# Designs tried in a protein design run: peptides against a protein of PDB entry 6DSZ. Part 277

Target 1, 361 residues: chain A of PDB entry 6DSZ
Amino acid sequence: NYVVTAQKPTAVNGCVTGHFTSAEDLNLLIAKNTRLEIYVVTAEGLRPVKEVGMYGKIAVMELFRPKGESKDLLFILTAKYNACILEYKQSGESIDIITRAHGNVQDRIGRPSETGIIGIIDPECRMIGLRLYDGLFKVIPLDRDNKELKAFNIRLEELHVIDVKFLYGCQAPTICFVYQDPQGRHVKTYEVSLREKEFNKGPWKQENVEAEASMVIAVPEPFGGAIIIGQESITYHNGDKYLAIAPPIIKQSTIVCHNRVDPNGSRYLLGDMEGRLFMLLLEKEEQMDGTVTLKDLRVELLGETSIAECLTYLDNGVVFVGSRLGDSQLVKLNVDSNEQGSYVVAMETFTNLGPIVDMCV

## One batch from the design tools (peptide; made by RFdiffusion4, then SolubleMPNN)

Design b2_p25_6_s2 (from b2_p25_6, 12 letters changed)
Fold by OpenDDE base, seed 3:
Structure b2_p25_6_s2 (fold): chain B 361 residues (1-361), chain A 25 residues (1-25)
Amino acid sequence: as target 1 above (361 residues)
Amino acid sequence: SIDLKKAKEEEKEFLEKLVEELKKR
């Protein structure tokens, strides 16, 4: 009986970096269809720790740290709407991935959104938000000791949400989203009331953004607000300040992924459909009152990589490039450019053998 | 030797230098 070991999936669908195994360990977590791979980032490279099989294709994978947790927890949502919160536990040499909470968040009624599943976590860990269906925003409250993930829906008037994030620095959980209507694309905010299970008016809105605005980046304090990425423009808004840039270099290919480089949100990596890697820079201005405001936005081409499905900055200028279409890479950022003007050097390449098409039998 | 991890201070200095070089373009 040759157990044909089914070839492990190699195409990357998502990646996240955080402190999942311990408070001190830096981890890289990689989603490959139904598989979760967990690595520790070391001076010598990526050390594999555990591989976990999921009950379906991973659609959302986010690390979060509730108040009083020493390390990050992992939220996973599958394409079959199975939600779980996972914890890493080590006892000597025994490694266990514990399900702290689980639930199925599928609705009996609703049109699945054409832009796919979006899952977001409030920065203060008050709730998880899910855009699964048109005209609905699902909320999972994050209560301690609840083993059953209970969700409720709030109706969205905006039927065609493109992207959504929770904002930072908000007294109440506040979402910012790009949506499309017959007049174009717009940005709106809503406060989420857990008590009343409804939306309240958010702090700001921006009507008539770029027609191809596709991504929302929530910016941490001290800047706050959001960055909206389009095909031709990058805009910042926080309610008080608006700033837009239209760097010609981003018109050549659509930006498809981003990752925050530092905790203060002053730098981001951007990846496009051609495998170009950019750095988005937020220049700060300190006001006379001690407030920090955004002075300018700048986009800089770093170099070329595999076409990223996801990006994550690790440490010491090392970036993991998770690719679905090509080989995934560890790349190093350098201070000095090479003869071609690239700041990027490939360190390791992980061969992609193609998507394992789960034949739904 | 692939040095993937540095102290936070060295990383900060690296990122600052990178940003300075990028700004000179």
Scores: peptide ipSAE 0.268, ipTM 0.788, DockQ to the pose 0.525
Fold by OpenDDE base, seed 2:
Structure b2_p25_6_s2 (fold): chain B 361 residues (1-361), chain A 25 residues (1-25)
Amino acid sequence: as target 1 above (361 residues)
Amino acid sequence: SIDLKKAKEEEKEFLEKLVEELKKR
């Protein structure tokens, strides 16, 4: 009897940072196929707290804090459309992951989107949005008392959504998305009415963005709006202000992931398909009325890492590089560059044994 | 906690210094 010790998955397919174990703990949560790993970020590095087996491949993993929660809750959606909201509970040495709510959000009718599952949470925790199928936007209203995650669909006229986020600072939940039509790629916004279960016209749109516009970053207040990342350009739009840059350095390799460094959205990490790590900088301009506007965008190369599937800024210049294709890394940003001009130093490397090809022989 | 506030301030200062160094390139 060869006990094939089922090798634990090592390829990272998602990571998030927040306060899941307590209000004070900084956590790193790592998705490795069906496995969720929970760490506490410490001065000594990543302390493992719990591992959780999921009943399917994790497709969406997002932390959120509903009004009156002391710590973050975890939303998970699996590739089989099983949704849950998880809470961490500790009682002495006993650690429990409690399912607060669950549901299956699969539709009987719909074409699964070729770009995969997108899951987003409204910054004010009014709803979860899901792009699962072409021409549909699924909404899960967030209600504290409901143990059953119920969803409804809103029809999207835009069939080919590339990426979607909820915007910050909106009176109503507002999505911003990149979509493709025969004329090219465009950005549009919609308000989501929970009451009427429909879209209303959003605050702004931008037709004819870059042909390879692939990512939307929702920018917190005071800037608001969104960043749209393409192959050749990075653009900002908030309804009142538009700004675009085309730094030659980003043209060399496709940016594939991003993470916000600052709570105010002044800085972002960007990772490309070559494992280059960038800092995106939002330069502020303070107006005479005290309003803060975006003055400029800047991209700076920090260094090289493993090819990131996901990035999380932790604290003190420490970044987790979650890699699917290579070894995941804990890296440190330094103020001073090394002899090679890199601001990145690897602190720890987590060996990726590759995809477990389930050779069911 | 006081320690968390201090850590956030130190982090902010670190990031500001990093950005300043990056801007010199």
Scores: peptide ipSAE 0.295, ipTM 0.805, DockQ to the pose 0.656
Fold by OpenDDE base, seed 1:
Order: structure tokens, then C-alpha cells, then sequence
Structure b2_p25_6_s2 (fold): chain B 361 residues (1-361), chain A 25 residues (1-25)
């Protein structure tokens, strides 16, 4: 009788930071297959608060704060298309994860996209967007009183979406996406009409982006717009301003994840397939009219970490490196480089025992 | 509240210094 001690999953497939347990607490949430781990970030490190078992592999995990919520809510979508909105509630020593809303968003008709599930939340919390199937964009309207997550589909003419985000500062919910057609990769925007359940023409498009453009970052105000990350280039576009850089250092390995460091979107962490950690910097220019525009983009190598599946900046220069292939890490960014020219120091390493293949015995 | 402001200011200053040092390379 081999008691297969059910090894807890150690491979990280998602991480987010925010204020989930309270308005004041900084939390790190880690997705490990079907397991959600909730930590409070403290001066002493990560304090475990709760572990939650999910009914399937976590495919999307996003924190969001609807208008008039005191703390963040958690949206989860599983690989089996089970969607839920979770709230943390504490009553004395009792800790409960409350399901505010749930639903299954699977369609009977549709080709699952080869690039997997994408889930995004409108920055103004008007809707959740899901790219689950080719040629469809699923919308879940966010309504406070609705315990049932109802979704509808909008047809996308663009069948091969690579990545999609909601833009900031848009009167209507607006998506920005990279798509591929026979002519190459392109960026397009659409406004999402909840009323008409259709796309309207978005504010801008960019045809013929880099052939390996793989990621969209929505940039908050005052800059607005999006960053498009490719293999060779990083491009900013907001409809009025276009700026592209092609730093040779990013050509060495593919950027695979990103995380916004600060609320204004002036800095981003980037992780590549070699475990290199970069800082992307948006340099501001203040115009005579008081408007803030993008002056320049810069990429700086910080150091080396485990190969990140996901990155999240916590606080005080501490970064969580969630790794699927290697050990996850807490790393410290330093102002001064070490003798090797690295600004990164590993604080803690979390051993990855590999993917728990659920051997259904 | 005060500690959160201080932590945010310290974080801001840290990140600003880091950016400045990175810009010198």
C-alpha cells in the first residue's frame, strides 16, 4: 500500500497581487494547478492565510475592485470553463472564501483557441472578457446583484488572437489585441457595446506589427494606450503617440511574462525564457499644456531568476517569481548591483517538485 | 495609514533611485 502522500502542487501557473483579504493587506495569490494559495505580504515575508481547492486547473486569476468595494474581488476561470467571483471574509478567526457569483461559460460550439484561455477585466469593472474560442469574444457583464455569471459572445472577424487586454481611460470598454492573419500580425482595437452586444470600431489600429508580437500590456492613464511586446521590439501606441524600441538584449530570449510595478504604468517587470528579469521604463514628458506624454521606452536588465511563468511586484523592491519549470522565488531588487552586475538577490526559493501528474490510480 | 504612506514613499524613492542607477549604465 503505497500511501501516495498527495504531494501538494508546487509548479506555479499564475500569480497576482492586490488587496484581497482587506483594503490594507497586501496579498500574494498563487495558482498551483487546482490550488489557490493566499498570502499576506509582511515585512517578515509571506504569511500563509488560506489555501483553496478549485474544481479544475486555474486558467485565469485576476483581482479587480468594483466601484464601492472596500477590497479586491477575485475572478477565477478554470480550464473546464467554471467561472467564479470570490470574496475573502474574515469573522474573528473564521476565514471564508465566499462565492459571490459563479457560472459555466463553456460553449457547445467553438474551436478552443490554440493559445489557450485568455481572461481580462475592464479597468472600470464594467465587464470580463474571455477569449476561449477562435472567432468569439465572450463578455461577462459585471453586475453586483447577479449571483449567476451570464455571458454572451461577440463574433470576432480576427480568428487568431494572440493576446488581448482592455484599455484604460476609454468611455466604452475597449479591447486591444494582437492577431495573426495570412499577412502577418496586427494590432486592433474594438469598443465593446454591452447594449448592442457587438463591437464598434476602436480608437486605433496598427497593421503589420512585428511578426512575433505576443503580448499586449494596457497602460493606465496618464499615458493610456498599449505596449506590444515582440521578440525583437517593444512598441507603444495610444492612437496619437507611436514609439518603438528594438533593444538587442531582448532578442536573446523571448519575453514570456510581464507585471506592472507601479499604478501609473511607468515601470514593468519583464521575464524571458532564460530567466532574465528586465525593467521596462516609460519615460514621461510633461507638455506645456500639462499633458503627460511618452518620451521614451527603455529596457534594463536587472538580473537572473528562475524562469518565470508569472511575475508580480509586491513592495519594497520584492518580486515574486512564479515558476512552472523551476523553483519559484522571492527576489529583492537592489539599487546597487552586486559584483556580477546583478540588481537581483534571491531572498527565498520554493522548491518545485515538478508537475503533479494526477495519476488517477 | 501613516505607515502605508511611508512605505509608499520609501518604495517610490527606492524605485526612483533604482531607475536612476539603471540609467547610468
Amino acid sequence: as target 1 above (361 residues)
Amino acid sequence: SIDLKKAKEEEKEFLEKLVEELKKR
Scores: peptide ipSAE 0.166, ipTM 0.722, DockQ to the pose 0.645
Fold by OpenDDE base, seed 5:
Structure b2_p25_6_s2 (fold): chain B 361 residues (1-361), chain A 25 residues (1-25)
Amino acid sequence: as target 1 above (361 residues)
Amino acid sequence: SIDLKKAKEEEKEFLEKLVEELKKR
């Protein structure tokens, strides 16, 4: 009986940063297939706190803070459509991960979307949105007293959603999404009515975006709106202002992940399929009325890392590069470039042993 | 509280300097 000690999965398929263990602690949460690893970010590096086994591959992992919570809660959706909201609770040395709510959100009818599972949370914590199936948007209302995650579907006319986010600063929960039709790719917005369980017309749309537009970034206030990332272009739209850039450097490899650096959405990290790390900069203009508007967009190459599946800015210029294809890294951003013009230095590398081929013997 | 505020200020200054350096290219 060779107990093949099944090696723990090492490939990272998601990461998030927030305040999960306490209001004060900065945490890094890493999804490795069915495993959630929880770290505290310290001056000495990543301190492991707990590992949690999930009942399936983690497909969505998002931190959120409902009104009147002292710390973040964790939403997880598995590839088997098991949803849960988790809370960290410590009592002395005893560490518990409490399930506040759970549910299965699988539909009996629906075509699973080719672009996979998308899960998003309204910035005001009114709902969770799920794109699981073509032509459906699933809504989970967030209620504190509800231990059972109940969902309903809203029909999307747009069958081929590429990416979707909730916008910031909206009176009603508002989604922004890239979709494809026979005429190309487009951006549209919808307000989500919890009461009527329907979409209302959103504040804006942009028809005929770049053919390879693949990602939506919701931009916080004061800018609001969204960034649309393509193969050749990066665009911003908020209903009133439109900006587009086509920096030649991004054409070389597809941007595949992003992370917001600043709470106000002035800076983002971007990672491409070649492991290049960029900073996207939103340049502000202050108007005479004291309003802040977006003046320009700029993309700057920082350096090279492992090919990121996910990126998360921690603190003090430290970035976690979660890699599925290569080794994950903890990297430091520097003000001064090295001799090669790189602003990135690897601090720690986490060996990826590759996919655990379940050798069914 | 003070240490966290200081760390956030130092981080902000770092990011501002990095952005300024990147903008010179």
Scores: peptide ipSAE 0.289, ipTM 0.796, DockQ to the pose 0.637

Design b2_p25_6_s3 (from b2_p25_6, 12 letters changed)
Fold by OpenDDE base, seed 3:
Structure b2_p25_6_s3 (fold): chain B 361 residues (1-361), chain A 25 residues (1-25)
Amino acid sequence: as target 1 above (361 residues)
Amino acid sequence: MIDLKKAREEEEKFLKELEEELKKK
């Protein structure tokens, strides 16, 4: 029984950009509660391709490309802990979304974390990591031939993880996370051993970060490392280099989402609770030995948008602003500011009719 | 509603200060 809820959900709770339909197509994928919308980004705008109903509210949605795949695969985890890996297949005019793998990753024992479900994918596609419960890190090994997603838990000594990401450029899968203990908030890294199903000591840690440190951004090579976003500060650490900035402008409202603009990690979009859109810039310094290091961090206010639940850079300065509380938007980033000092122009607005709370009866 | 003009002016000031600080190191 397809409960065709007469009203389509309009509130956005997730968005990702990648090459899901083909290697050449740029796609925008939007999560609206139980619905996945797939678009192709064109010069004329967003072209709808497919809508997919999921077996529950989408909690995690990530694109990833295993070695040997010509296009991205989609990992989805629902709020009911149903995990799947989806593939887009087109045969002529026939479009199918194929489940390559699925599984339920719910544990019978565990306290659901207060910060909700976190799902991350190793940049080298060795595993998926899930923080579902306090004191546990769930690992789903990525194997091409496995139709059933098998998972195992590793115990985390740190009970209150705020955010976690996989780092880039690590020989072994390595997580970086912000956690809270009685002494404050800290950043730690662990290597994940698939063979031994345990954590090993990671390459670095940073004790006593800002009290309101809330987000981890994994930075690609050549920089590597991570950015830690707080209420008052933005910090970078890669084990060798530490840099912190405290731009006054970010104190006014909490940054709640981010998205990488450049593949090399030189720029990130940041959105706050007031709908301000920022650009975080990483300036490079080339060393005499040819190594690239972070010279400095800079934050620029771009303008105002709807309050973003999620952000994704598409192409050519176009950004999708996914909003849960307001209208979602396509916005254009301009090189020159308008008379009000804004670099942001709304191109298209998508009316939000309110969160359809699927009352799971 | 954010006064974007004022916010930009404050940002530009901060960025200049940051650039000056980074040049001194």
Scores: peptide ipSAE 0.025, ipTM 0.441, DockQ to the pose 0.037; fails the geometry check
Fold by OpenDDE base, seed 5:
Structure b2_p25_6_s3 (fold): chain B 361 residues (1-361), chain A 25 residues (1-25)
Amino acid sequence: as target 1 above (361 residues)
Amino acid sequence: MIDLKKAREEEEKFLKELEEELKKK
């Protein structure tokens, strides 16, 4: 009897940071295929708290805090379209992960999008948005008392959505997305009406962005708006202000992931396909009326890491680099560069044993 | 072991240097 000890998955396909175990604890949550790992970030490093098996590959993992909640809740969507909202509950030494709500959001009709599953949460926690199929945007209203996640679809005229986010500071939930048509790639916004179950015209659009525009970053207040990342350019738009940069350094490799460092959206980590780590900086200009506007954008190369599938800033210049292709890392961002000009130092490395091919015998 | 104090000081210094570099343009 060869007890093939099923090796636990080691490839990371998602990571998030927040306050899941308590309001005070800083947590790192890591998705490894069907496994969710929950850590507390401590001075000594990552302390494991709980591992949770999911009923399928984790495709979306997002923390959010509805009004009246003392800590973050976790939204998970699997590749099989099982959705759940999870809560951490500790009673003495007993740790429970409670399912607050669940549902299956699969449609019988629809073409799965080539760019995969996108799941986003409105910053005001009014709804979850899902791009699962071409030409459809699925909405899950967030209701505190609803244990069953009910969803509805809104038709998207734009069939080829590349990326989508909810914007901050909008009276109604508003999405911003990059889409492709025969004329190129464009950015558009829509307001989402929960009552009417339809899109209304959003606050702005930008036609003919860079041909390889691939990511949308929603920027919190006071800036608002969105950052659009391409192969050659990074652009900002909020309806009133437009700014574009084309730093030569980003042309060498495609940026594939990002993470916000500052709550006010002043800094973002960017990772590319070669494992280069960048800082994107938003320069502020204070107007005479006390309004803050974007003055400029800047990109700085920090150093090299494992090829990031996901990035998350923890605290104190520590970043978790979740890697699918290589070893995941805890890295430290330093003020002073090393002899090689790098500001990045690996603190801990987590061996990736590769995809466990479940050979069904 | 992450020296949190040192890590904070380095982060604050990094942020400050980054802000100063942004102001020089």
Scores: peptide ipSAE 0.011, ipTM 0.388, DockQ to the pose 0.333; fails the geometry check
Fold by OpenDDE base, seed 4:
Structure b2_p25_6_s3 (fold): chain B 361 residues (1-361), chain A 25 residues (1-25)
Amino acid sequence: as target 1 above (361 residues)
Amino acid sequence: MIDLKKAREEEEKFLKELEEELKKK
C-alpha cells in the first residue's frame, strides 16, 4: 500500500482578501489548485483557520457581500465549470464551510476562450458574470434565496474578449471589457439587463487602444470608470475623462496582475512577469462643487518580489504575493527605500515545491 | 513574526507623505 502522501499543492493560482470568517476578521484566502486555504491576518502573521478540498481546480475565487450579509461570501468556479457560493460558519470550536448555492455552468456548445476563464462579480452584488466561451457572456443572477445557481448566456458580438470587469457606480450592472478584432484592441461597455437577458449600450467606449491592452481595472467611486493596462501604457476612462500615461519602466516587462490597495481606488499594486512590484497612483483633484476627479496617474517602482500570479494587499503595508512559478511571499511596503532603492522587504517566504500534477484518477 | 503595529504606523506615515507629495503637485 503505497501511501502516496499526496504532496500538498504549493503553487498559488489565486488569492483574495476580505472578511470571510467574520465581519471583523481580515482573511487571506489562497487557491492552490484544488485546495483552498483560509487564514486570518493577525499582528503576528497569518493564522491558518481551515483548509478545504475543492471538487476541482479553482479557476475563479472572489469574495462578495450581498446586502444584508454581515460577512463576505465566497464565489468559486472550477476549471470543470462547477460553481459554488460558500459561507464560513463557526459554532464554538466547530468550523464548517457551507455551500449556499451551487451549479454547473458548462455549455454544451461553445469554444473555450484561449485567455481562459474570467469570473467577475457586480460591485452591488446583482450578478456574477462569466466569460467562459468566445462570443458568450454568462450571467448568474444573485438572489438571496437561490440554492441553485441559475445562469443564462448573452451573446457577445465581440468574439475575442481579453479581460472584463463590472464597473462601479452604475444604475444597471455594467461591464467594461477589452476585446480584439482585426483592426486592433478596443474597450467597450455594456449594460446587462437581467430582465431582458441582453446587453444594452454602455456609457462609453474607446476604440483603438494599445495593441497589447490586457487588463481592465474597475475603479470605485468617487473616480469611477476603468483603468486599462497595456504593455506600454496605462489609461483611465470614465466616460467623461480620458487620461493616458506611458511610463518607460513598464515596457520592460508585461504587467500580469493587479490589486486595489485603497477602498476608494486611489492606489493599486501592479506585478509584472519579472517580479517587479509597482504602485499605480490616482491623483485626485477636488472640484469646487465637491466632486472628485482624476488629476493624473503615476506609476512607482516599489521593488522586486517573486513573480506574482496574484497580489493582495492585506493591511499595514503588508502584501501577499501569490506565485505560481516561484515562492509566494509576504512582503512589507516601507515608506523609505533601502540602500538599493527598494521599498519592498520580504517578511515570509512560502516554498513552492513545483506543480502538483493532479492525477485525476 | 510580523510586527503589524509597526507596519501600520509606517504605512500611515507613508500614506501621509504620499498625500502630501500629491498635494504639492
Scores: peptide ipSAE 0.015, ipTM 0.408, DockQ to the pose 0.268; fails the geometry check
Fold by OpenDDE base, seed 2:
Order: sequence, then structure tokens, then C-alpha cells
Structure b2_p25_6_s3 (fold): chain B 361 residues (1-361), chain A 25 residues (1-25)
Amino acid sequence: as target 1 above (361 residues)
Amino acid sequence: MIDLKKAREEEEKFLKELEEELKKK
């Protein structure tokens, strides 16, 4: 009887940071297939707190803080469309992960999108949005007392959504998305009406963006708006301001992940398919009326890491590089470059043993 | 293997050019 000790998955398919264990603790949450690992970020590194087995592959993992909550809650959606909201609760030495709400959000009718599952949360925690199927946007209203996650669908006229985010600073929940039609790729916004269960016209649109526009980054206030990442260009739009840059260096490899560094959205980490790590910088211009506008966008090459599936800025220039294809890393961003021009130093490496090929013999 | 030094120099050059273009607007 060879007890095949089920080797724990090592490939990272998602990561998020926030205050999940307490209001004060900075946590790193790592999704490894069906496993959720919870760490506390300390000056000494990552301290493991809990591992949680999920009933399916984690497809979406997002932290959010509803009004009246002292710490973040965790939304998880599995590849089998099981949704849950989790809370961390510690009582002495006893650690419990409590399911605050759950539900299955699978539809009987619908074509699963080829680009996979997208899950997003409104910054004001009014709703969760899900792009699961072509031509549908699923909404889960967030209600404090609701233990059952109920969802409804809104029809999208745009059948091929590439990426979608909720915008910041909107009176109504507003999505911004890149979509493809026969004429190319475009950016559009919709307001989401919970009451009417429909889309209203959003504040802005941009037709004919870059053909390979693949990512939307929602920018918090004071800038607001969104960043659109393409193969050749990075663009900003907020309805009033439009700015585009085309750094030659980003053409070499596709940007595949991002993470916000500053709470105000002044800096973002970008990772490409070759493991290059970039900093995207938003330069502020203060107007005479006290309004803040985007003056410029800049991209700086920081260095090379493992190929990131996900990036998470922790604190003090420490970044977690979650890798599916390679070893995950903790890296330090330095102010000064080394002799090779790199600002990145590996602090810790987590060996990726690759996909557990279930050899069902 | 990415020549990080070369890539940085190319990016810095581009950023400088971009800054100059932005100053002309």
C-alpha cells in the first residue's frame, strides 16, 4: 500500500493581500489549486497561520470590507461555480474559518467564456460581479445578513469581454470593460442598477483601443478612471482625461498581471510573460481648483523574477511573486540598482514542484 | 536571459523622449 502522500500543490494561481485575520495584521493569502494558505506578513517574513481546503479549484479570490466590518472578508469562487464569503475568527488558540454566506452561481444555460472566470467586487461593497458566460454579467448583491448568495444575470450586448473591473468613486456601481467585436477592441462603461437589474449608460467609452488590450485596472481616487494595458500601449481614461503611452520595452512580452502599490493608485507593479517586473507610475498634476489630474504615465523596468501569475505588494518594498510556471518568490525592491541594473533582490524562493499530474493509472 | 541593463537604458531613453514630447504640448 504505497500511501501516495498527496503532494501539496505548489503552483500558485492567485494571491491577495489585506487584513483578513485582524484589522491590524497584514495578510498574504495564496491560492494553490484547491488550497488556500493564509500568512501574516511580519518583519521576519511570512508566518503561516492556516491552510484551508476548498471544495474545488479556486478561480476567484478577493478581499473586501463591507461597511461595519472591522476586518476584511474573503470572497471565493471555485471553478465549479461554488461561491462563498469567508471570515477569519480566532478564539484563543482556536482558528476557525467561518462561512458567512455561500451559493452556487452556475447557470444551466450559457457558454462559458474562453478567457475564463472573472470575479470583481465593487469598491463600496454593494455587489460582486461575475463574468462567467458570454453575453452575461452576473451580479451578487452584498447584504450583511444574507447567508445565501443569490445572483441574477444582466445581459451584455458585448459578447466577448476581455477584462472587467468596478470603477472607484461612482455613485452607482460602475463597471469598465474591454471587449472585442469585429471592428476591434473597445472600452466601455456601464452603471449597474440593483433595483432595475439592468445596465445604464456609463460615464464614458473609448472605441478602437489597441487590438491587444487585455487588462483593466481601476484607479482609486483622486485620479479615478481606469488604466488599459495592451501589448504595445498603456492608456488612462477617466471620462475627462485621456493619456496613452507606448513604451517599447513592453512590446517584448505581454503584461499578464498587476498589483497596486500605493493606496492612492500612484504606482502599480506589472509582470510580463518573461518574468520582467515593472513599475507603472502615475504622475500627479494639481489644478488651481484643487482637483487632481493625471499629468503623465511612466513605466520603469525593475528587474526579473519568476513568471508571475499574480503579484502582491506587501510592505516596505517587499513583493510576493506568485508563480504557476516557476518558483514563487519574496522579492525586495531596492532604491538603488545592482551592477546589472536590477532593483529586485530575491529574499525567499518557494519551490514549485509543478502540476500534480494525477497519474490515474 | 534579459539584458536588464540594456532594457533599462532603452526604457530610460524612451521615457526621456516622452518627457520631451509632453513638454512640447
Scores: peptide ipSAE 0.020, ipTM 0.405, DockQ to the pose 0.036

